# Peptides against a protein of PDB entry 6EJA, part 17

Target 1, 276 residues: chain A of PDB entry 6EJA
Amino acid sequence: VEYMPANPVRIAFVLVVHGRASRQLQRMFKAIYHKDHFYYIHVDKRSNYLHRQVLQVSRQYSNVRVTPWRMATIWGGASLLSTYLQSMRDLLEMTDWPWDFFINLSAADYPIRTNDQLVAFLSRYRDMNFLKSHGRDNARFIRKQGLDRLFLECDAHMWRLGDRRIPEGIAVDGGSDWFLLNRRFVEYVTFSTDDLVTKMKQFYSYTLLPAESFFHTVLENSPHCDTMVDNNLRITNWNRKLGCKCQYKHIVDWCGCSPNDFKPQDFHRFQQTARP

## One batch from the design tools (peptide; made by RFdiffusion4, then SolubleMPNN)

Design b1_p9_6_s4 (from b1_p9_6, 3 letters changed)
Fold by OpenDDE base, seed 2:
Structure b1_p9_6_s4 (fold): chain B 276 residues (1-276), chain A 9 residues (1-9)
Amino acid sequence: as target 1 above (276 residues)
Amino acid sequence: PLENNAVTL
């Protein structure tokens, strides 16, 4: 028997989608859709066909909205963080959507738990934030992520401009760019004018793969630091043979690995996989 | 080498 919380949390799912992955998006949407949650979808500025498809979906469901603004994002681009931050602001300004948690999703990442399990779990831990850390040497992580390098996103490219220093007094952390954040922390990130948030927003605007580190770093150095849970409750379709080919060198002045989108044949994994 | 392998987790 599944535990039913008295005050179940409501989730704002943020989807950042691009390309022609309409079928994948539709499958994911059907898998995660629930009437009690909210879905806010950003479609890449260049993905007009997908945008039209998503708009059609949004018209069918009152709890599905599409961002009126659209950014042109690239793999590893700093603009992805901007997309999340703007989405967070939008969601906080939507008074008719009383969400409790922010969850980002992609075609390469799915919640492991069923909706009921997820809601029950988050309702019990509604004051916590769920970010998965890299689990390695931090210095190595900094080097591998290029956090000590200055990047500029321009003309659909991440240009490496040179070296930089990590801000003093900041404990840098990171890992998965898939997270579950409570509304209170999202409010802090969105509206705080303290030195930490201001400095980190500036720092990460010149960072490669900023979403993998920004929220971790801000959280751990913030007054909310005690709310961190080292788990994102996700399953990611990792295949290093496919994802680690330096396939983005034409876009980013760096080499990296990425997960792969789930295919229909991959869905059987959800039945047998435990949380990370 | 200057370049390292970033990881998307």
Scores: peptide ipSAE 0.023, ipTM 0.668, DockQ to the pose 0.556
Fold by OpenDDE base, seed 5:
Parts: C-alpha cells; structure tokens; sequence
Structure b1_p9_6_s4 (fold): chain B 276 residues (1-276), chain A 9 residues (1-9)
C-alpha cells in the first residue's frame, strides 16, 4: 500500500540552465511540473534567448519564477555554489511560496521517482536531508576533487593558485552535486552565523566543483548531522567513456568528469520504469 | 533500492 501523506510536502525546484540545454529543459520542465510545487529558474547571463523563453513560461504559471539576477557560470566554478546559495536566500524570502524541500536540477539529471512517489517519500522523511556521498576513500576523494588546492574563479577560468589545508576539525565529505534539502537545513545554511557555516562559505568560495562537497560537509559537521541520508534519489546520465575526457581543461586548471545530457528517449524510458 | 551516482574525477 502506497503511503498517502496527510500534509504533502511542497518542493522548490531550482533549475540552473544555459542556452545549449533548451530542449532538455523543455522536456524536464514538462516532466516535473506540478501545480503544488515551485520552480525557480536561473538562466546563465550569456543565454539571452533561453532567458526570454523561460520568462515567457514564468508569466504563464504563478508557481514559476526566474531569478532577477544572472551569473555567468563555468564548469567547476565556485560561482555555481553562489548561485545555489543566493537562490536559497531568495526562496526563503518568498513568503508566498511555502516550500518544504529544495531540489536542484539540470539537464543532466532527472528525479528517479514519479511526483506522487517523491512527495510521499519526502513527506514521510520531511526532517531528513538527502546527499549522496562518493562512497570511496576519503583521502583519495580530497585529492581527486582538488579540495586541498586553492582555486580562483576569474575571467571565466578556474585558476589553480596553490595548495591549501583542510580546516582543522572538519570532516570533509562529498559526492553528487544533486541533493534534496529540507527547508530547515536551507535556513541554517542561509542565515547561520556560526563558525562552521562562515568558514565553509569562505573555504568553498575558492573551491573547484563546490556544490559536490559544500552541503555534505556543512551538514555532517553541523548540529543537523543526524538528518543525513546517503541518497539523492536521482538518476544521472553517466557515461564515463564520454564524460571523462578532460574536456574542461581550457577553463579549469584541473581534469574531471561530467554527466551527459538526456535525450528524448531517455526521459521516455525513465518515466516508464518502475522505480523502488 | 534507488540508483544514485556520484561524480568521480
């Protein structure tokens, strides 16, 4: 018997998109749109055509808004975390949008569950935060992520400036940059002035791929650490053969992997698949 | 169980 929540959670979907993902965004939006949820869309500053398209959509739906600010982001850039953090603040200031969960999306991933399943699940576990860890050797993760290196985002490039130390007393973790965060934790990250949040915001402002580690690290070292669930409820179109080619070396002083965009047939396949 | 993938560099 499927769980039917008495007070179903409402989700704020944050979409960070750029012009080349127009088709994927359209498909994803169609697949995930529901009247009871909220959609906050950031369009890259350079993607003006897509921005106009998204604005048109936002005018048609009261639960769809576009960020009034726009950043020019690069792969692996620290500015991506800034985008999420500012979006979180904006969403918390929208008193007319009573959302319970923050979920980030791009054209490279898709929620694994149907809306009903997702809502039922999150309603049951509304006090939990869902972040997927790397599941490997942590020291290796730190090295491969370059967390012990100092990066500066400048002129559409991530410059590696040198070595740095991991803050003492902090257990660093990370993995997927796709997460499901409850409002309580988002409030903590946004408004807390404690040493942890303050130091981590500073630390990760000079971090490569900060979204893959920031929220994990903050959560696990915070008073909210007991709310951690090692699962992000996502399917991602990973093809390491295609995605691990050091394709971003021209903009980042590091090599890494990236997921691939979904094709129309992928969405069709995923929607038809029974999911546990 | 649900399928999840993490980024690996």
Amino acid sequence: as target 1 above (276 residues)
Amino acid sequence: PLENNAVTL
Scores: peptide ipSAE 0.017, ipTM 0.590, DockQ to the pose 0.088; fails the geometry check
Fold by OpenDDE base, seed 1:
Structure b1_p9_6_s4 (fold): chain B 276 residues (1-276), chain A 9 residues (1-9)
Amino acid sequence: as target 1 above (276 residues)
Amino acid sequence: PLENNAVTL
């Protein structure tokens, strides 16, 4: 039995989902659901069937809500960051949901800890933020991510418009677009009017795969930089053979890899690719 | 775990 903290943290799980994989989402939901946590689900504007299914679930659980607004997001689109930022704002305005941590999830990602382990861990380190960095040469990361390129999301496409410079004095970082952020930092990102947050929101509104770098960069350059932990405490169903085929070239002027949704046959990956 | 990867065309 895992140790139960006296003041356990409560988690706001934010799910950004699309397509018609209702059963996949249901499986994930069942795997991560707990009565003490909160679940805020954004369904892509185009995924009406899934939206109906998610609404049905939300009506059954008081701690499950669906975003009243819906964006038409694309892979790599800057709008994904907008989705997270708006969700953060919404969650901060929900005074009846006293969450302590923000955790984003997709059908391709699971926490590597049990609920009890996760809660115990986060309760001990409630002042920390967990973002996994790329752990490589930063210049290479910038180049490969296209951070030195300007992108515009328009008509369900990420258009590469040209080159750009990274703002002076900013140490850019990134890696995983899966993170665990404490409420304090989410408040900072959401409501701060300082130059850092303002400039980074602008910068990343024209960025490919912005969620892989925005929060890292903001955190590491902020007064909260000492709260950075280079770990996201999760496992993603990565299969580069399947996910690295430049399959998104038709919607983005870039090539990238994407994880795959977990399937029952992928269960072995939880045992083999788990990280500390 | 693996990380997302993008490449320049």
Scores: peptide ipSAE 0.021, ipTM 0.640, DockQ to the pose 0.182
Fold by OpenDDE base, seed 4:
Structure b1_p9_6_s4 (fold): chain B 276 residues (1-276), chain A 9 residues (1-9)
Amino acid sequence: as target 1 above (276 residues)
Amino acid sequence: PLENNAVTL
């Protein structure tokens, strides 16, 4: 019998979907859906068919909503961070959804635990934030991520404009763009007017793959820094041979590696119980 | 060859 916490955490799952991700979305939704959690789905502005499908799903479940606003996002685009930030604000304003954790998901990354295990774990560590760091040399990370480069998202392209400096006094960190954030930290990121949050929002509005670093950097430099846990509790379908082909160079003035979407044959990996 | 490449983790 798994330990059932007296006050189980409730999770707001945020899904950002686009294109032909209907089957992937259905699989993800089936895998993560629970009546006690909340699901907030953003569909790319260009994906009208998918949007209609998602709307149909949202009408069937009271704990599923679709963003009334829609952004046109690109791989590596700064607008992805804007999408998350706006979603966080929306979720905080939904007084009828008392969520405790914010979790983003894609078809490329799944929670490594069952719902019961995840809830039990997060209920025990409800004051913590879970962000997976790169686990390597920080200078190398900065270079590979292009954090020392200035990017501008315009006309569905990430333009590399030139070099930039990392803000003084800021310890930059990052890694996975999949995270588990507690409500308190989300409130801080959303409503704080301190120099850290203000400067980082500005800095990362010109950043490639901002979600891989923004929350890490803000957290570690914030008064909430002691809540950092270097783990995102994810299984990633990583295949560098397929994911590192510079496939997004036509969209971004940078090459990147990305994990692959899970296929039905890949689901055997869910049986691997990795220790958190 | 690949230039500078970011890694999605």
Scores: peptide ipSAE 0.021, ipTM 0.658, DockQ to the pose 0.540

Design b1_p9_7_s1 (from b1_p9_7, 4 letters changed)
Fold by OpenDDE base, seed 4:
Structure b1_p9_7_s1 (fold): chain B 276 residues (1-276), chain A 9 residues (1-9)
Amino acid sequence: as target 1 above (276 residues)
Amino acid sequence: ESFHGDGEP
């Protein structure tokens, strides 16, 4: 029998979906759905069919909602961070959803724990934030991510405008764009008016792949820095030799990689092989 | 590696 915490955490899952993958989404949703958690789904502005399907799901479950606003996002676009930030604000304003953690999910990164294990774990570490760093030298990360370059998202393209400097006094970090953030930190990111949050929101509005670095950087430079855990409790099938082909150059003025997506049925397999 | 960036084209 799994340990049952006295005050189990409740999770707000945020899903950013696009395209025609309605069946895949349905399978993933079934795999992660629990009555005690909350699900907030953003559907790309261009994906009307998918939006209709997701709306049907939201009408069937009281703990599933769809964003009333919709953004058109692109691979690596700064608008993805905007989507997360707005979702966080919305979730904080939903007083009827007392969530404790913010978690995003994709088909490429799956939690390696069962729901019970995840809840037990997060209930024990409810004051921590879980972000996975790149694990190598920071200079290489900056170069590869193009963090020292200025990008502008416009007309469904990420335009590289030129070079820029990393803000002085800021320790940049990043890695996985899949994370587990506690409500307190989300509140800080959403409502703080300090120089760090203000400057980073501005900086990352012109950043490629912002979700892979924004939350890491803000957290590590914030008063909440001691809550950082270098683990996102995910398994990802990365093979850079196969996944790095500069296949997104038509969308962004930069080269990118893609991990191999897991099939929804693989999620259950990984839950069975949860890492301690 | 867990990030998507792969450098300048």
Scores: peptide ipSAE 0.458, ipTM 0.942, DockQ to the pose 0.884
Fold by OpenDDE base, seed 2:
Structure b1_p9_7_s1 (fold): chain B 276 residues (1-276), chain A 9 residues (1-9)
Amino acid sequence: as target 1 above (276 residues)
Amino acid sequence: ESFHGDGEP
């Protein structure tokens, strides 16, 4: 039995979508839509048909908006972080949307809780931030992510320019690029002018897969470090043996992985709270 | 593991 909180949190869901997967987006939207939450959707600049479809949906619901700006993003591109940061700023400037949590979503990553369960949980832990770390050797993570390499996003490609040093005194961390962030931390990331936020924004503007590390690193080195929870309340079918084939070398000068689609035989995994 | 990077090609 879930108790209804006296002051339930309201969630800003941010969706970054691209391609022609209108049907998949529609299914996901129907699964997560609630009148008490807010939905802010960015459609890739190149996905005009999808943009038209999303605009149509936004006209039907007062709590659904589409970004007036659109970026052309690529797999692993630094522009994905820019998209999140700009969407955060927009959401903070929307005074008519009193959201308490920022949650990004993808069709390949599903929440493990119902809306009522999620709201109840977040209402109890409204001062916490939920980011899932890699859970292994940090040096290996840095090496695998290429955090010690300088990348430039240009002409729909992530160019590896050379080596770089991680800023001194910074404890780097990362893992899943799906997270739940409270409004207070989003405000800090968006408006802080301290050395940490300034340096990290600059550093990650030349970083591959920045969303998998930026928020972790900023949080853990910030005055808000005690608010971190190593859980993103998601289930994703990660299997590196199957999903790591260096299949993105045509887009980025680096090897990458992708999660796998769930199969019927994978159903037993749904009872797990974390995946490698 | 929940991250996408897989090292130098």
Scores: peptide ipSAE 0.449, ipTM 0.940, DockQ to the pose 0.929; fails the geometry check
Fold by OpenDDE base, seed 3:
Structure b1_p9_7_s1 (fold): chain B 276 residues (1-276), chain A 9 residues (1-9)
Amino acid sequence: as target 1 above (276 residues)
Amino acid sequence: ESFHGDGEP
């Protein structure tokens, strides 16, 4: 018999979508939709057709809303973090949506666990935050991510302005930009006025790929550091040998990678990453 | 490695 929690957690799914992949979004939405959860969807400012489609969906479901504001985001842009932060604030201000966890999704990426499994798991560990770290040399991560470089998002481009130093006393970490954050930590990130949150928001406003590092770094240096779990309950097919071709130089003054499509031979990774 | 950055071009 599957464990049924007495007080099941409710999840706020934040979907950041762009393009014209309405059918893909619809499939993903159907796969993750549940009446007890909440769905807050940001559509890229440039994706008007998709926005119209998403609005239609939001009118059909009371637990689906679309951001009234829309940002034009680019690959690796600092604006992606701004999108998450603003959505977090919005969700905290929605008093009629009593969510317990924040989970970010794209149109192509959704949890492999069933809703019941996910809810059961998060209900058991409701005081924890789930972020997956890179798990290797931190110096390498900083170097590869360009965290010691200053970037400016302007005119749909990430301009590299120069070098910068990591703030003193801050242990930088990061990895996956897919995370599961509990409401308590989201409240902290949104409303805290401490030096850590203030400095990190400023620091990451000039950061490439900020979502892959901001929440990790803030959490690990915060009073909530003991709530971190090095697992995001996601599976992404990363093969840097195949996916790293510096293909984003036209958008950012940096080299980047993309995850690959899953292949049957990747099944062994599903088993490994599914572990809590 | 599960991050997008790949260093200076």
Scores: peptide ipSAE 0.448, ipTM 0.939, DockQ to the pose 0.902
Fold by OpenDDE base, seed 1:
Structure b1_p9_7_s1 (fold): chain B 276 residues (1-276), chain A 9 residues (1-9)
Amino acid sequence: as target 1 above (276 residues)
Amino acid sequence: ESFHGDGEP
């Protein structure tokens, strides 16, 4: 039995889903659903079947809503960040949903902790933001991510237009696109008009895989920088030797990787990532 | 490494 905090945090789970994997989504939903949390689901504009299924679920639960707007997102597209930012704004405008943390999920990714553990942990560290960095050479990260390249999302493709410079005075960071952000920071990202947020929103609107570095970079360069924790409480089976095949070159003018299915030999990864 | 980018094609 996990410790029950006196004032437990409530979580807004944002699910960005696509395709026809309704059964998988249902399984994930059942695994993460709790009456005290909130679920805001974006379904890709092209996934009409899935949208119908998700709408049906949302009608059954008062704490489940579906975005009234839908974007056609692509792998690595800048529009994914737009999706998150818009969902954040929506969630902040939902005064009847008093959430404390923003957590993004895909149909294939789960928090590694039970609900009770997660709530207890976040309730203890409610002033912190949880973003996992790449943990290696930052120059390599920039190079591999193409952060010094300008991209344009158009016609379901990420076009590489040319080179660009990282804005002066900005320390770029990134890694996992799975994060846990407290409401205070989400408010900052959503409503701040300072130079940092303004410039970064512009910068990342032309960025490949923006969700993997936008929030990291904004947080670390913001007045909230001391709230960063280098952990996202997730497990993803990253094995670049197996997952990096440049398989997305038809969608983006860049090479990309995918996480792999977990195998028994990958068990050690659970131990490495399951740390506070 | 836990990021998707893999450099120029």
Scores: peptide ipSAE 0.444, ipTM 0.938, DockQ to the pose 0.898

Design b1_p9_7_s2 (from b1_p9_7, 6 letters changed)
Fold by OpenDDE base, seed 5:
Structure b1_p9_7_s2 (fold): chain B 276 residues (1-276), chain A 9 residues (1-9)
Amino acid sequence: as target 1 above (276 residues)
Amino acid sequence: TSFHGDGDL
């Protein structure tokens, strides 16, 4: 018998999309849309056609909104974290949207649970935060991510300026840039003025791939550290042979990997499968 | 978009 929560959680889905993802976005939106959830969509500043399309959708659904601000994001750029942080602030200021969880999505990522399963699960664990760690040697992770390097996002490029030290007393962690965060933690990240949040926001404003590490690091070093669950409940289409070619070296002074977009047939498959 | 670091150039 499936658990039916008495007070089901409501989810704010945040989608960060760019111009060539219209088909994937439409498929994902159809797959994840539910009347009880909220959808906040950021469209890249350069993707005007997609922006117009998304605006049309937002006018049809009261629980779909588009960010009034738009950033020009690049692969690995610090601005991606800024996008999430600003969207979190916006969502907290939307008093008419009583969401309980923040979930980010892209065309290369899909939730592994059906809506009912996801809601039931999160309703049971509404006080928890779901962040997937790298599961490897932490020193290697730091090196591979370039966390000990200083980067500056400028003129659509991530410039490597030199070396830096990890702040003393901070346990750095990271992994997936896909997370499920409860409202309480989002409030903490957004409004806290403690040294941890302040220093980490500064630190990660000069960080490559910041979304893969910021929330992990903040959570694990915060008073909310006991709420962490090492799982993001996602399926990502990782193919190292295809995604790890250092293909972004023209944008970033570093090498990285990217997952592949899902095809329509993949979404159908994922909707039918649930993992414990 | 999703990605992860893979090392220095």
Scores: peptide ipSAE 0.084, ipTM 0.814, DockQ to the pose 0.599; fails the geometry check
Fold by OpenDDE base, seed 2:
Structure b1_p9_7_s2 (fold): chain B 276 residues (1-276), chain A 9 residues (1-9)
Amino acid sequence: as target 1 above (276 residues)
Amino acid sequence: TSFHGDGDL
């Protein structure tokens, strides 16, 4: 019997989808859908067919909405962070959606807990933020991420313009771009005008793979730093042999790795994965 | 989608 909290948290799930991943999206949606949560879906500007499909779903469920704005995003693009930040603002402005946690999802990862377990856990730790760090040498992380390089997203390409310095006094961290953020921290990121948030938003607007580092860095250098938990409560379909082939060099002036979308045959791994 | 940087070209 699962513990039922007296005041269960409600989750805003944000999905950023593109291409022809309609079947993957449907599978994920069915797996994560619950009437007490909220789902906010951004469809890439170029994915019109997918957009139509998602709109159809949103009309069937009152707790599912589609972003009225759409961005054209690319792998590793800074615009992905912009998408998250704008979605956060939108969600904060939706007074009829009293969410407590922000969770982003893709077809490449799944929560490792059932809904009841997740809600129970987050209800107990509602003041915490869950960000998974890389767990390695930070200098190496900076180098591999290209954080010391300046990138410009333009014409569906991430152009490397040159070198840059990490801002002084900032402890950079990062890892997974899949996170669970409480509403309070999202409010801080969205509305704070302090030097940290302002500087980091500017810095990361020229950053490759910004979502893997922005929230970590902001959190750890913020007044909310004590709320960090080094766990994102997810399983990601990582396969370095398949995902690390520098396959995006045509889009980004950098090499990177990417996880693979989960397939039905991959679901057996969920039962074998240890719970956080 | 999630991905990690893997170094220079």
Scores: peptide ipSAE 0.093, ipTM 0.821, DockQ to the pose 0.605; fails the geometry check
Fold by OpenDDE base, seed 1:
Structure b1_p9_7_s2 (fold): chain B 276 residues (1-276), chain A 9 residues (1-9)
Amino acid sequence: as target 1 above (276 residues)
Amino acid sequence: TSFHGDGDL
């Protein structure tokens, strides 16, 4: 029997999906769906079939919405951060969706706990933000991520334009692009006009794999820095041998790694007891 | 889906 909090948190799940993997998305959706949470889905501008499928789902569930805007995102593209930031703004403007946490998901990552466990945990630690760091030396991370390089997303490619300097006085951090952020921090990121947020938004608009570092860096350098927990409560279907083959060099002027999509049997870790 | 960069080309 799982602990039931008196005031359970409600989660806004943001899904950024692309391609034609409708069945994969359906499986993930079924695994994570709960009537008390909210689901905001962005479908890549080029994925029209998937968009139609997702729209169909959104019409069946009142707590599922699809972004009215669609971006043509690429692997490693700066536009992914833009997608998250715009989604955050949208979600904050949805007054009828009183969410407490923002959680992004993909077909290659999901919470390691059941819904009840996740809700119980987050309800206890509702003032915290959960971001997983790389766990190695920061200099290596910067180098491997290409954070000291300037990138431009254009024509479905991440062009490396040259070198750049990390802003002085900023402690750069990062790791996983899967995070659990409380509403307060999302509000800060979305609406703050302080120098930190402004500079970081500019900096990361020319960054490769920006979501793996932006929120970490902003949080750790913000007045909310003491709310960071070095854990994203996720399991990723990560296989370095299979995922690190520089397979995106045709899209990005850099090498990167990708986890594999989960198989149906992998979703047992986030089993829902209540189904629509 | 991505998980961290793996260095220069």
Scores: peptide ipSAE 0.103, ipTM 0.820, DockQ to the pose 0.580
Fold by OpenDDE base, seed 3:
Structure b1_p9_7_s2 (fold): chain B 276 residues (1-276), chain A 9 residues (1-9)
Amino acid sequence: as target 1 above (276 residues)
Amino acid sequence: TSFHGDGDL
């Protein structure tokens, strides 16, 4: 008998979408949709056609909303973090959506568990936050991520301005930009005025690929540090040979990798991979 | 879209 929690958690799924991937979005939406969860969708400012399509979907489902604001995001841009932070604030202000967890999704990353399994798991560990770390040398991570470099997002480009130091007393961490955060921690990140959150928001506003490190770093240096679980319960469609070609050097003054979007053929991996 | 840093240019 599958354990059914007495008080199942409700999830706010945040989808950040761009381009013309309407079919892919539809597939993902169908795969993750449940009446008890909430879906908050940000469409890139430049993706007007997609925005219209998403709006149509949102009108059909009461638990689907679209951000009234739209950002023009670029690969590796600091604006992606801004998108998440603003969406978190919005979701916290939606008193009619009693969500317990924040989960971001894209077409390149999917939960490896069924809805029932995910809900059961998160209901059991509702006080935990799930962030996957890089699991390697931290110094190397900092170097590869360019965390010791100052970047400015301007004119659809991430300009490298120079070097910077990691703030004193801060243990930087990161890895996956896909996370499962409980409401309590999201509240902390959104509303805390402590030195940590304030400084990190400032620091990461000039950071390349900020979503891969911000939440890890804030969590691990916060009073909530004991709630971290080094797992995001996801499969990412990584193909390093295809994704790591420094293909974004025209957008950012740095090299990076991108995972591939999931295809229907890739879904078999969801059943084969198990992570606690 | 997900990504990760892969070093300097």
Scores: peptide ipSAE 0.143, ipTM 0.839, DockQ to the pose 0.589; fails the geometry check

